# Peptides against a protein of PDB entry 3T6J, part 194

Target 1, 375 residues: chain A of PDB entry 3T6J
Amino acid sequence: PIVESYIGFIESYRDPFGSRGEFEGFVAVVNKAMSAKFERLVASAEQLLKELPWPPTFEKDKFLTPDFTSLDVLTFAGSGIPAGINIPNYDDLRQTEGFKNVSLGNVLAVAYATQREKLTFLEEDDKDLYILWKGPSFDVQVGLHELLGHGSGKLFVQDEKGAFNFDQETVINPETGEQIQSWYRSGETWDSKFSTIASSYEECRAESVGLYLCLHPQVLEIFGFEGADAEDVIYVNWLNMVRAGLLALEFYTPEAFNWRQAHMQARFVILRVLLEAGEGLVTITPTTGSDGRPDARVRLDRSKIRSVGKPALERFLRRLQVLKSTGDVAGGRALYEGYATVTDAPPECFLTLRDTVLLRKESRKLIVQPNTRLE
Target 2, 372 residues: chain A of PDB entry 3T6J as posed
Amino acid sequence: PIVESYIGFIESYRDPFGSRGEFEGFVAVVNKAMSAKFERLVASAEQLLKELPWPPTFEKDKFLTPDFTSLDVLTFAGSGIPAGINIPNYDDLRQTEGFKNVSLGNVLAVAYREKLTFLEEDDKDLYILWKGPSFDVQVGLHALLGHGSGKLFVQDEKGAFNFDQETVINPETGEQIQSWYRSGETWDSKFSTIASSYEECRAESVGLYLCLHPQVLEIFGFEGADAEDVIYVNWLNMVRAGLLALEFYTPEAFNWRQAHMQARFVILRVLLEAGEGLVTITPTTGSDGRPDARVRLDRSKIRSVGKPALERFLRRLQVLKSTGDVAGGRALYEGYATVTDAPPECFLTLRDTVLLRKESRKLIVQPNTRLE

## One batch from the design tools (peptide; made by RFdiffusion4, then SolubleMPNN)

Design b2_p20_6_s1 (from b2_p20_6, 10 letters changed)
Fold by OpenDDE base, seed 3:
Structure b2_p20_6_s1 (fold): chain B 375 residues (1-375), chain A 20 residues (1-20)
Amino acid sequence: as target 1 above (375 residues)
Amino acid sequence: VLTAPTTSVPEELSAGGPLL
């Protein structure tokens, strides 16, 4: 089998300013069978990028065909093992040199070894469907998140010579209807400008791309889902995201007004966007568990994903991209921190729900190196 | 980097590791 590895200062999520990489490394084996679906996704990537809710002027000027590989991890040295990776973590390099995507397939398999009786915050009618489709739906989400999430969008840049990578006279901001008024200057990066929100904001954009594009029939076809199965995969992917937004409250520290996990903050933001859409799309109901202690249920109305959820997510995702492209830190921070704010305001009472989430918290799973042998 | 949306995230996975 092909062995892949990397090592170095790669991920900056542990840096409060999003700039300094954590030293990490992995060794993994290529899963050829699982890689085939991601190769089909890569083959459709240029066309799927056009389905994203921003003008072509806010997308990369040239499509660079990336690698996408499913990996079975043998060892991972770092603070945490991801489900997927998009590298390099530099938007300039992603635009000019391309990128590589990986799905850590055996990590995905472990993540969903949850027993039905331990599934928190789901309706009973959703549990069996969730168990059946969580793995397949997460494969779709990882593929879209890495390839078309992190792999999408353009930064507007003025180089050291004063040249722009966009036409200042013709490019219009779709949110304002005006010409582009801000951009990245020479030496400015995504992380340097957006700093404390950069990692979580980018993860929120990538997760939102996954939810948005998983509604596209071609995506489900690429992953081998048709008819009712395709609709169930969509439903479970969206259900998993709104559930994750509730679970995210574990990673909020009220006393410091701080999020301790970038992806969970991102998922909470998405939950807030989908709750704001209203119309009964998402409902969080406090309940009493069988133990007599607080519990909760998240309900997603399947029939409203396309009619209510998609338009809400489209508008939000476009705003995320436009603010990212233009380097509008003030607008980006106002938008993102607004949705990331956790209060006890009704109707949701998120601080009270956080107490319920903490009460229902599962024991920390430990990832252990697998054994492998040559036969 | 994508993390799995699960309940048991190591605090260290705040760096983008899966919620396993």
Scores: peptide ipSAE 0.043, ipTM 0.700, DockQ to the pose 0.089; fails the geometry check
Fold by OpenDDE base, seed 1:
Structure b2_p20_6_s1 (fold): chain B 375 residues (1-375), chain A 20 residues (1-20)
Amino acid sequence: as target 1 above (375 residues)
Amino acid sequence: VLTAPTTSVPEELSAGGPLL
């Protein structure tokens, strides 16, 4: 088997300012079959980047082919085990030197182990489809999230000599129709400027890229899905995201008005964007469980994903990227915190839904190291 | 970095990050 490992101060999710990395490390074995799908995704990446909803002037000037591997983790030392990794976390290095992507495939497999009778917040008619396609859809999501989410977009920079990495006279902000009015100065980074929202905002951008690009037939074909199967994978990926946005409420602390998990905050933001799109795309209905206690159902209208969901996500994702590229912290914070706000306002009543989520939460799974053998 | 949306995500990143 091919063995991969990494170690160091890598992820900053535990730093409230997004700047200090936690020390972590893993040892893993390459999954050749799944890695071949990610290699095909990498081969298409330069073309797929053009499908993202921002002008080429907001994308990297030169595509740098990354490495992408699926890994079966043997040991992971850290606060949490990710499903996917994109490194380095420095946007400047990602733009100038490139990056590596990994999917922790066996972590995903463990996350999929939900019994039908314990599957919360879905309509009964969606449960079997969700169970069948949760795994495959999440492989697609991880690939897109890491490679084309974290791997996309340009930061506008003025260097220490006063030179710009963009043409100030010709580059137009697609949101304003005006010339670029803000950028990163020498020594400014994504994390240093966006600070407390940087991690969650970037995860939201990457998750949104995944949802947006999973609609592209070429992406599904790369993963081996065509026809009805491809449409089911798309549906379940979007359904999983809106369900995750509801589940995210567990990680909100009302008393402190804060989020305790960056990815869950990101998923809640996406849920809010898709709810705002309206037209019956997403519906959350409070119910009563068979035990007589509060429950809820999330419904996604499959027929409205492309007509309602995609345009809403396109507009939102473009705004995220433009604000990121221009270093517009005020605009970025206003946008992101607006969608990340949790209130009990109707019709959603998110604080009441949070009580339902907490009531219906499953026991925490313990991930343990596997035994391996040569057969 | 992506963490899988699971119902079994740890309570706080501070108390041990979301183990998926």
Scores: peptide ipSAE 0.025, ipTM 0.678, DockQ to the pose 0.075
Fold by OpenDDE base, seed 4:
Structure b2_p20_6_s1 (fold): chain B 375 residues (1-375), chain A 20 residues (1-20)
Amino acid sequence: as target 1 above (375 residues)
Amino acid sequence: VLTAPTTSVPEELSAGGPLL
């Protein structure tokens, strides 16, 4: 078997300031069959990067072909087991030296196991479709999130000698129409500048890339989906995200005004963006469950994903990238914290919905380490 | 890093998102 491992201070999600890595490590075996899908995605990556809603000047100057492998995890030592990984986490290294992506395939397989009777917050008509396509749609989302999410975008930097990695005279900020007015100085990093929002903001950008690019037929073809199946995968991917945005409320602590999980905060932000788009794209309806207790339903209008959802996400995702690239912490914080704010304001009443989410909370899944042997 | 949106995460700030 091909064995892969990593170890060290890697992920900063447990640092409130996003700067200090948690010590973690894994040992995994390459799943050759599943890796082939991600290899095809890598082969299309340079073209797919051009489909992202920012100018080439905000993308990496040189495409560095990354590695992407599906892994079956044998051992994972850390506070949580991811579904996918993009490393290194340093944006400067990603843009100058390259990066590696992995999908933790057996972790995904466990995540896909959902019992219909336990599936919360969906319409009955969506449940069977969701169960069928949750796995495949999440494979698409993970691939896009890691490779084209975390793997995309450029930081504008002025080095210690005063040289810029961009042409100050010709590069235009697409949001303002003006020249670039801010950048990262020598010794400044994404995490050092954006601090408390850095991890969640980056996850939000990567998740948004996944939703945005999953609408491209080429992406679905790479994963082996065409026609009605491709449309169902798209629908379920978007439905999963908006549902996840509701589920995210579990990880909000009202008394501390904080989020306890970066990805769930990111998913809530995306839900807020898609709710703001209006036009009946997303609807969250408080209901009464069969047990007579509070419940809720999330509805996504499939017919409005491309017409309403895509343009809203495009604008939002471009803003995320532009603010990241320019090191505009004030603008980035204002944007992100605005969408990450949880209140009980109508029509959504998110704090009330949080009580419903907590009431309907499923038991935490326990991941048990597998064994393997050579025969 | 992607973690599936389901509830496998500790109540504390964690890198590992909830597994779906």
Scores: peptide ipSAE 0.045, ipTM 0.689, DockQ to the pose 0.095; fails the geometry check
Fold by OpenDDE base, seed 2:
Structure b2_p20_6_s1 (fold): chain B 375 residues (1-375), chain A 20 residues (1-20)
Amino acid sequence: as target 1 above (375 residues)
Amino acid sequence: VLTAPTTSVPEELSAGGPLL
């Protein structure tokens, strides 16, 4: 087998400032069959990057072909086991030296195991479809999230010699229509500038890239989905995201006005963006469960994903990227914290919904070390 | 880093979304 490993202070999600890495390590085995899908995604990456909703001037100047591998984890040491990884975490190195992507395939398989009777917050008509396509849709999401999410976009930098990595006279900010007015100085990084929002903001950008690009037929074809299956994978991917945005409320602490999980905060932000789009795209309905206690249902209108959802996500995702590229911390914070705010304001009443989410909380899954054998 | 959007992971797992 091909064995991969990494170890070190890698992920900064546990640092309130987004700067200090947690000590983490894994040992994994390459899944060749799933890796072949990601290799096809890598082969299409340069073309798919052009489908992202920002000008080429906000994308990397040179496409650096990354490695992308599906891994079956044998052991993982850390606070949590990711489903996918993009490394290094330094945007400058990603831009100039390249990056590696991995999907932790057996971690995903554990995540996908859901009993129908325990599946919360979905309409009954969606449950069987969700169970069927949750796995495949999340494979698509992981691939896009890592490769084209974390792997995309340019930081505007002025180096120690005063040289810019962009043409100040010709590059226009698509949100303002003006020349670029802010950038990263020498020694400034994404994490150092955006600090407390950096991790969650970047995860929100990457998740949004996944949702946006999963609508592209070529992406579904790479993963082996065509026709009705491709449309079902898209629907379930979007449905999973809006459901995750509701589930995210578990990770909000009202008393401290803070989020305890960067990805869940990101998913809540995406839910808020899609709710703001209106037109009946997403509906969250408080209900009463069969036990007589509070419950809720999330509905996503499949017919409105492309017509309502895509344009809303496009505008939001472009804004995320532009603010990131320009190092506009004030604008970025205002945007992100605005969507990340949890109140009990109608119609959603998110604090009340949080009580429902906590009441309906599923039992925590345990991941245990898998075994290998020689054949 | 992506993690599955579930509530099944420790609240302290700020790095990866909870596994579904």
Scores: peptide ipSAE 0.028, ipTM 0.684, DockQ to the pose 0.105; fails the geometry check

Design b2_p20_6_s2 (from b2_p20_6, 11 letters changed)
Fold by OpenDDE base, seed 2:
Structure b2_p20_6_s2 (fold): chain B 375 residues (1-375), chain A 20 residues (1-20)
Amino acid sequence: as target 1 above (375 residues)
Amino acid sequence: VLTAPTRSVPEELSAGGPLL
């Protein structure tokens, strides 16, 4: 088998300032069959990057073909096991040297194991479809999230010699219509500038890229989905995201006004963006469960994903990228914290919904590290 | 070095961080 591993101070999610890595490591085996899908995604990456909602001037100047591999994890040491990884976690190195992507395929398989009777917050008519397509849709989402999410976008930099990595006279900010007014200086990093929001903001950008690009027929074709199956994968991917945004409330601490998990905060932000889009795209309805206790239902109008959801996500995703590229911390914080704010304001009453989410909380899934055998 | 978090975590496997 082909064995891959990494070890070190890699992920900064647990640092309040987003800068200090947690020590983690894994050993995994290459899944060749699933890796072939990701190789096809890599082969299309340069073209798919052009579909992202920012000008080419906000994308990397040179496409650097990354590696992408599906891995079956044998052992993982850390605070949480991911489903996908993009490394290195250094935007400068990603821009100049390239990156590697991995999907932890057997982690995904565990995540997909949901019993129908325990599946919360979905309409009954969506449950069977959700169970069927959650796995495949998440494979698509992870692939896009890592490769085209984390793997995309340019940071505008002025180096220590005063040289810019962009043309100050010709590059226009698509949000303002003006020349670029801010950038990263020598020694400034994404994490150092955006600090407390950096991790969640970047996850939100990557998740948004996944939702946005999963609408592209070529993406679904790469993963082997066509016709009705492709549309169902899209629907379930978006449905999973809006459901995840509701579930995210578990990870909010009202007393501290704080989020305890960056990805869940990101998913809540996306839910807020899609709710703001209106037009009946997303509806969260408080209900009463069969036990007489509070419950809720999330509904996503499939017919409005492209007409309402995509344009809303496009605008939001462009703003995320532009603010990231320009190092506009004030604008970025205002945007992101605005959507990340949890209140009990109508119509959603998110703090009340949080109580429902906590009441309906499922037992946390555990991954037991597997054994391998030679046949 | 411009670091960014680059892992996907399924919601079912998402770990709550410490109360900060």
Scores: peptide ipSAE 0.033, ipTM 0.693, DockQ to the pose 0.054; fails the geometry check
Fold by OpenDDE base, seed 3:
Structure b2_p20_6_s2 (fold): chain B 375 residues (1-375), chain A 20 residues (1-20)
Amino acid sequence: as target 1 above (375 residues)
Amino acid sequence: VLTAPTRSVPEELSAGGPLL
């Protein structure tokens, strides 16, 4: 098998300003069978990028065919093991030189092994479906998140010579109907401008791309799902996201008004967007568990994913991209922190729900590094 | 739980599930 590795200051999630990389490294083996699905996704990527809810002027000027590989991790050294990776993290390099995507397939498989009895916050009718399709839906989500999430969108830049990478006279902001009024200057980056929200905002954009594009029949076909199975994969992917938004409350610290994990903050934001859509799309109901302690149930109406969920997510995802492209930190912060705010306001009472989430918290699982053998 | 498609999933998140 082919062995892949990297080492260095790569991910900035532990920097409060999103700029300083953590020193990490891995050694992994290529999973050829799983990589073939991602190769088909790469072959469709240029077409799927056109399905994203922003004008072509807000997308990369030239598609650069990335590498995408499924990896079985042998050793990972860092503060945490990712499910997927898109590198380099520099948006300028992604736009000019391209990028590589990896899915850490054996890590995904371990995360899937949830016992039915321990599966919190789902309706009983959803548990068996969730257990059946969580893995497959997650493969779809990872592929979309890395390749078409992190791999999408343009930053408007003025270089050191004063030249723009966009036509100032013809490019229109789809949210305002006006010409572009802000951009990145020389030496400004995504992380330097958006700072404390940069990592979580970008993860929210990438997760939203995954949810939005998983509704496209071609995506499900690429992963080998058709008919009822494709609809169940979609449903479980969306159900998993709204459940994740509730579980995310574990990673909020009320006393400091901060989030301790970028991806969980992102998932909470998505939950808030889908709750705001209303119409019974998402419902969170406080309950009492069989142990007499507080519990909750998340319900997603599958019949409303396309009619209510998709339009809400489309509008939100477009706003995220436009604010990112234009370097509008004030607008981006106002939008993102608005949805990331955790209060005890009705009907959700998220601070009270957080107490329920903490009460129902599972024991921390440990990732044990695998061994290999020659056969 | 390995949370959702993620560049980096803290060990805390790697425990419970892929998107959670």
Scores: peptide ipSAE 0.025, ipTM 0.646, DockQ to the pose 0.127; fails the geometry check
Fold by OpenDDE base, seed 1:
Structure b2_p20_6_s2 (fold): chain B 375 residues (1-375), chain A 20 residues (1-20)
Amino acid sequence: as target 1 above (375 residues)
Amino acid sequence: VLTAPTRSVPEELSAGGPLL
């Protein structure tokens, strides 16, 4: 077997300022079959980056081909086990030196182990489809999220000598129609500027890239899906995201007005964007369970993903990227915190829905280190 | 230091989804 490992101060999710890494490490074995799909995705990455909803001037000047590997984790030391990893986390290094992506394939498999009768918040007619395609849709989402999410976009920088990495006279902000008015100064970083929202904002951008690009036929083909199967993978990926946005309410603390998990906050933001799009794309309906207690159902209209969902996500994702590239913390915070706000306002009544989510919460899954044998 | 976060699962495994 091919063995991979890493160790160090890597993820900053536990730092309230988003800057200090937690000490983390893993040992894993390469999954060759799934790695081959990610290699094909890497081979298409430079072309797929052009499909993202920002001008080439907001993308990296030169594409740096990363490594991408699927891993089966033997041991993981940290506060939590990711499904995917993009390292290093330093954007300057990502832009100048490159990066590596990994998918933790067996972590995804554990997340898929949900019995149909325990699957909450879905319509009955969606449950079998969701169970069938949850795994494949997550593989697609992880690949896109890591490679083309975290791996995309340019930061506008003025260096210590006063030189810009962009043409101030010709580069136009696509949101304002004006020249670029803000940038990162020497020594400023994504984390240092965006601080408390940096991690969740970046996860939201990466998740949005996944949803947006999974609509591209070439992406589904790379993963081995065509025709009706490709459409079902797309549907389940989007359905999973809107469901995750509801489940995210578990990780909100109303008394402190804060989020305890960056990715769940990101998924809630995406849910809010897709709800705002309207036109019956997403519907959350409070119900009563068979036990007589509160329940809910999330419905996604498949026919509206491309017509309503994609344009809404496109506009939102462009705004995320432009605000990130220009270092516009005020605009970025206003946008992101606006969608991350949890109230009990109709029609959604998210605080009431949170009580329902907590009531329907499943027992925490324990990940146990597997045994390995040589054959 | 510009950190792009990796996906972490710990809390989401209870919610039935992977953190990326």
Scores: peptide ipSAE 0.052, ipTM 0.703, DockQ to the pose 0.093; fails the geometry check
Fold by OpenDDE base, seed 5:
Structure b2_p20_6_s2 (fold): chain B 375 residues (1-375), chain A 20 residues (1-20)
Amino acid sequence: as target 1 above (375 residues)
Amino acid sequence: VLTAPTRSVPEELSAGGPLL
């Protein structure tokens, strides 16, 4: 078997300022069959990057072909086991030296084990489809999230010599129509500037890239889906995201006005964006369960994903990227915290929905790390 | 410019993911 490992102060999610890495390490075995799908995605990445909703001037000047590998984890030491990883976590290095993507395939497989009777917040007619396509749709989402989410976009930088990595005279901010007015100075980083929102904001950008690009037929073809299956994978991917946005309320602490998990905050933000799009794209309906207690249903109108959802996500995703590229912390914080705000305002009444989410919460799944044997 | 490491965690596993 091909063995891969990583070890060090890698992820900053445990730092309130998003800067200090937690000590983390894994040992894993390469899954060759799943890696082949990601290799095909990598082969199309340069073309797919052009489909992202920002000007080429906000994309990396040179595409650096990354590695993308599916891994079966044997051991993981850290506060949590991810489904996918993009490293290094330094955008300067990602832009100049490249990066590696990994999908932790056996971690994903554990997440796919959902019992129909325990599946919360979906319409009954969606449950079987969701169970069937959750796994495949998540493979698509993780691939896009890591490779084209975290792997995309340019930071505008002025180096220690005063040189810019962009043409100040010709590059136009697509949101303002003006020249670029802010950038990263030497020694400034994404984390140092965006601090408390950096991790969640970047996760939101990456998740949004996944939803946006999964609509492209070539992406589904790479994963082996065509026709009705491709449309079902798209639908379930978007449905999973809006459901996850509701589930995210578990990780909000009203008393502290804060989020305890970056990815779940990101998913809630996406839900808010798609709700704001209106036109019946997403509907959250409080209900009463068969037990007589509060419940809820999330409905996604599949016929409106492309007509309503895509344009809304496009505008939002472009704003995320532009604010990131320009180092506009004030604008970025205002945008992101605006969508991350949880209130009990109608029609959604998110604080009330949070009580329902907590009431319907399942017991945490335990991941047991495997042993190997010779056969 | 160094940026934060990011990783995907399924919602069912998010409680085991990194906390802010």
Scores: peptide ipSAE 0.027, ipTM 0.665, DockQ to the pose 0.048; fails the geometry check

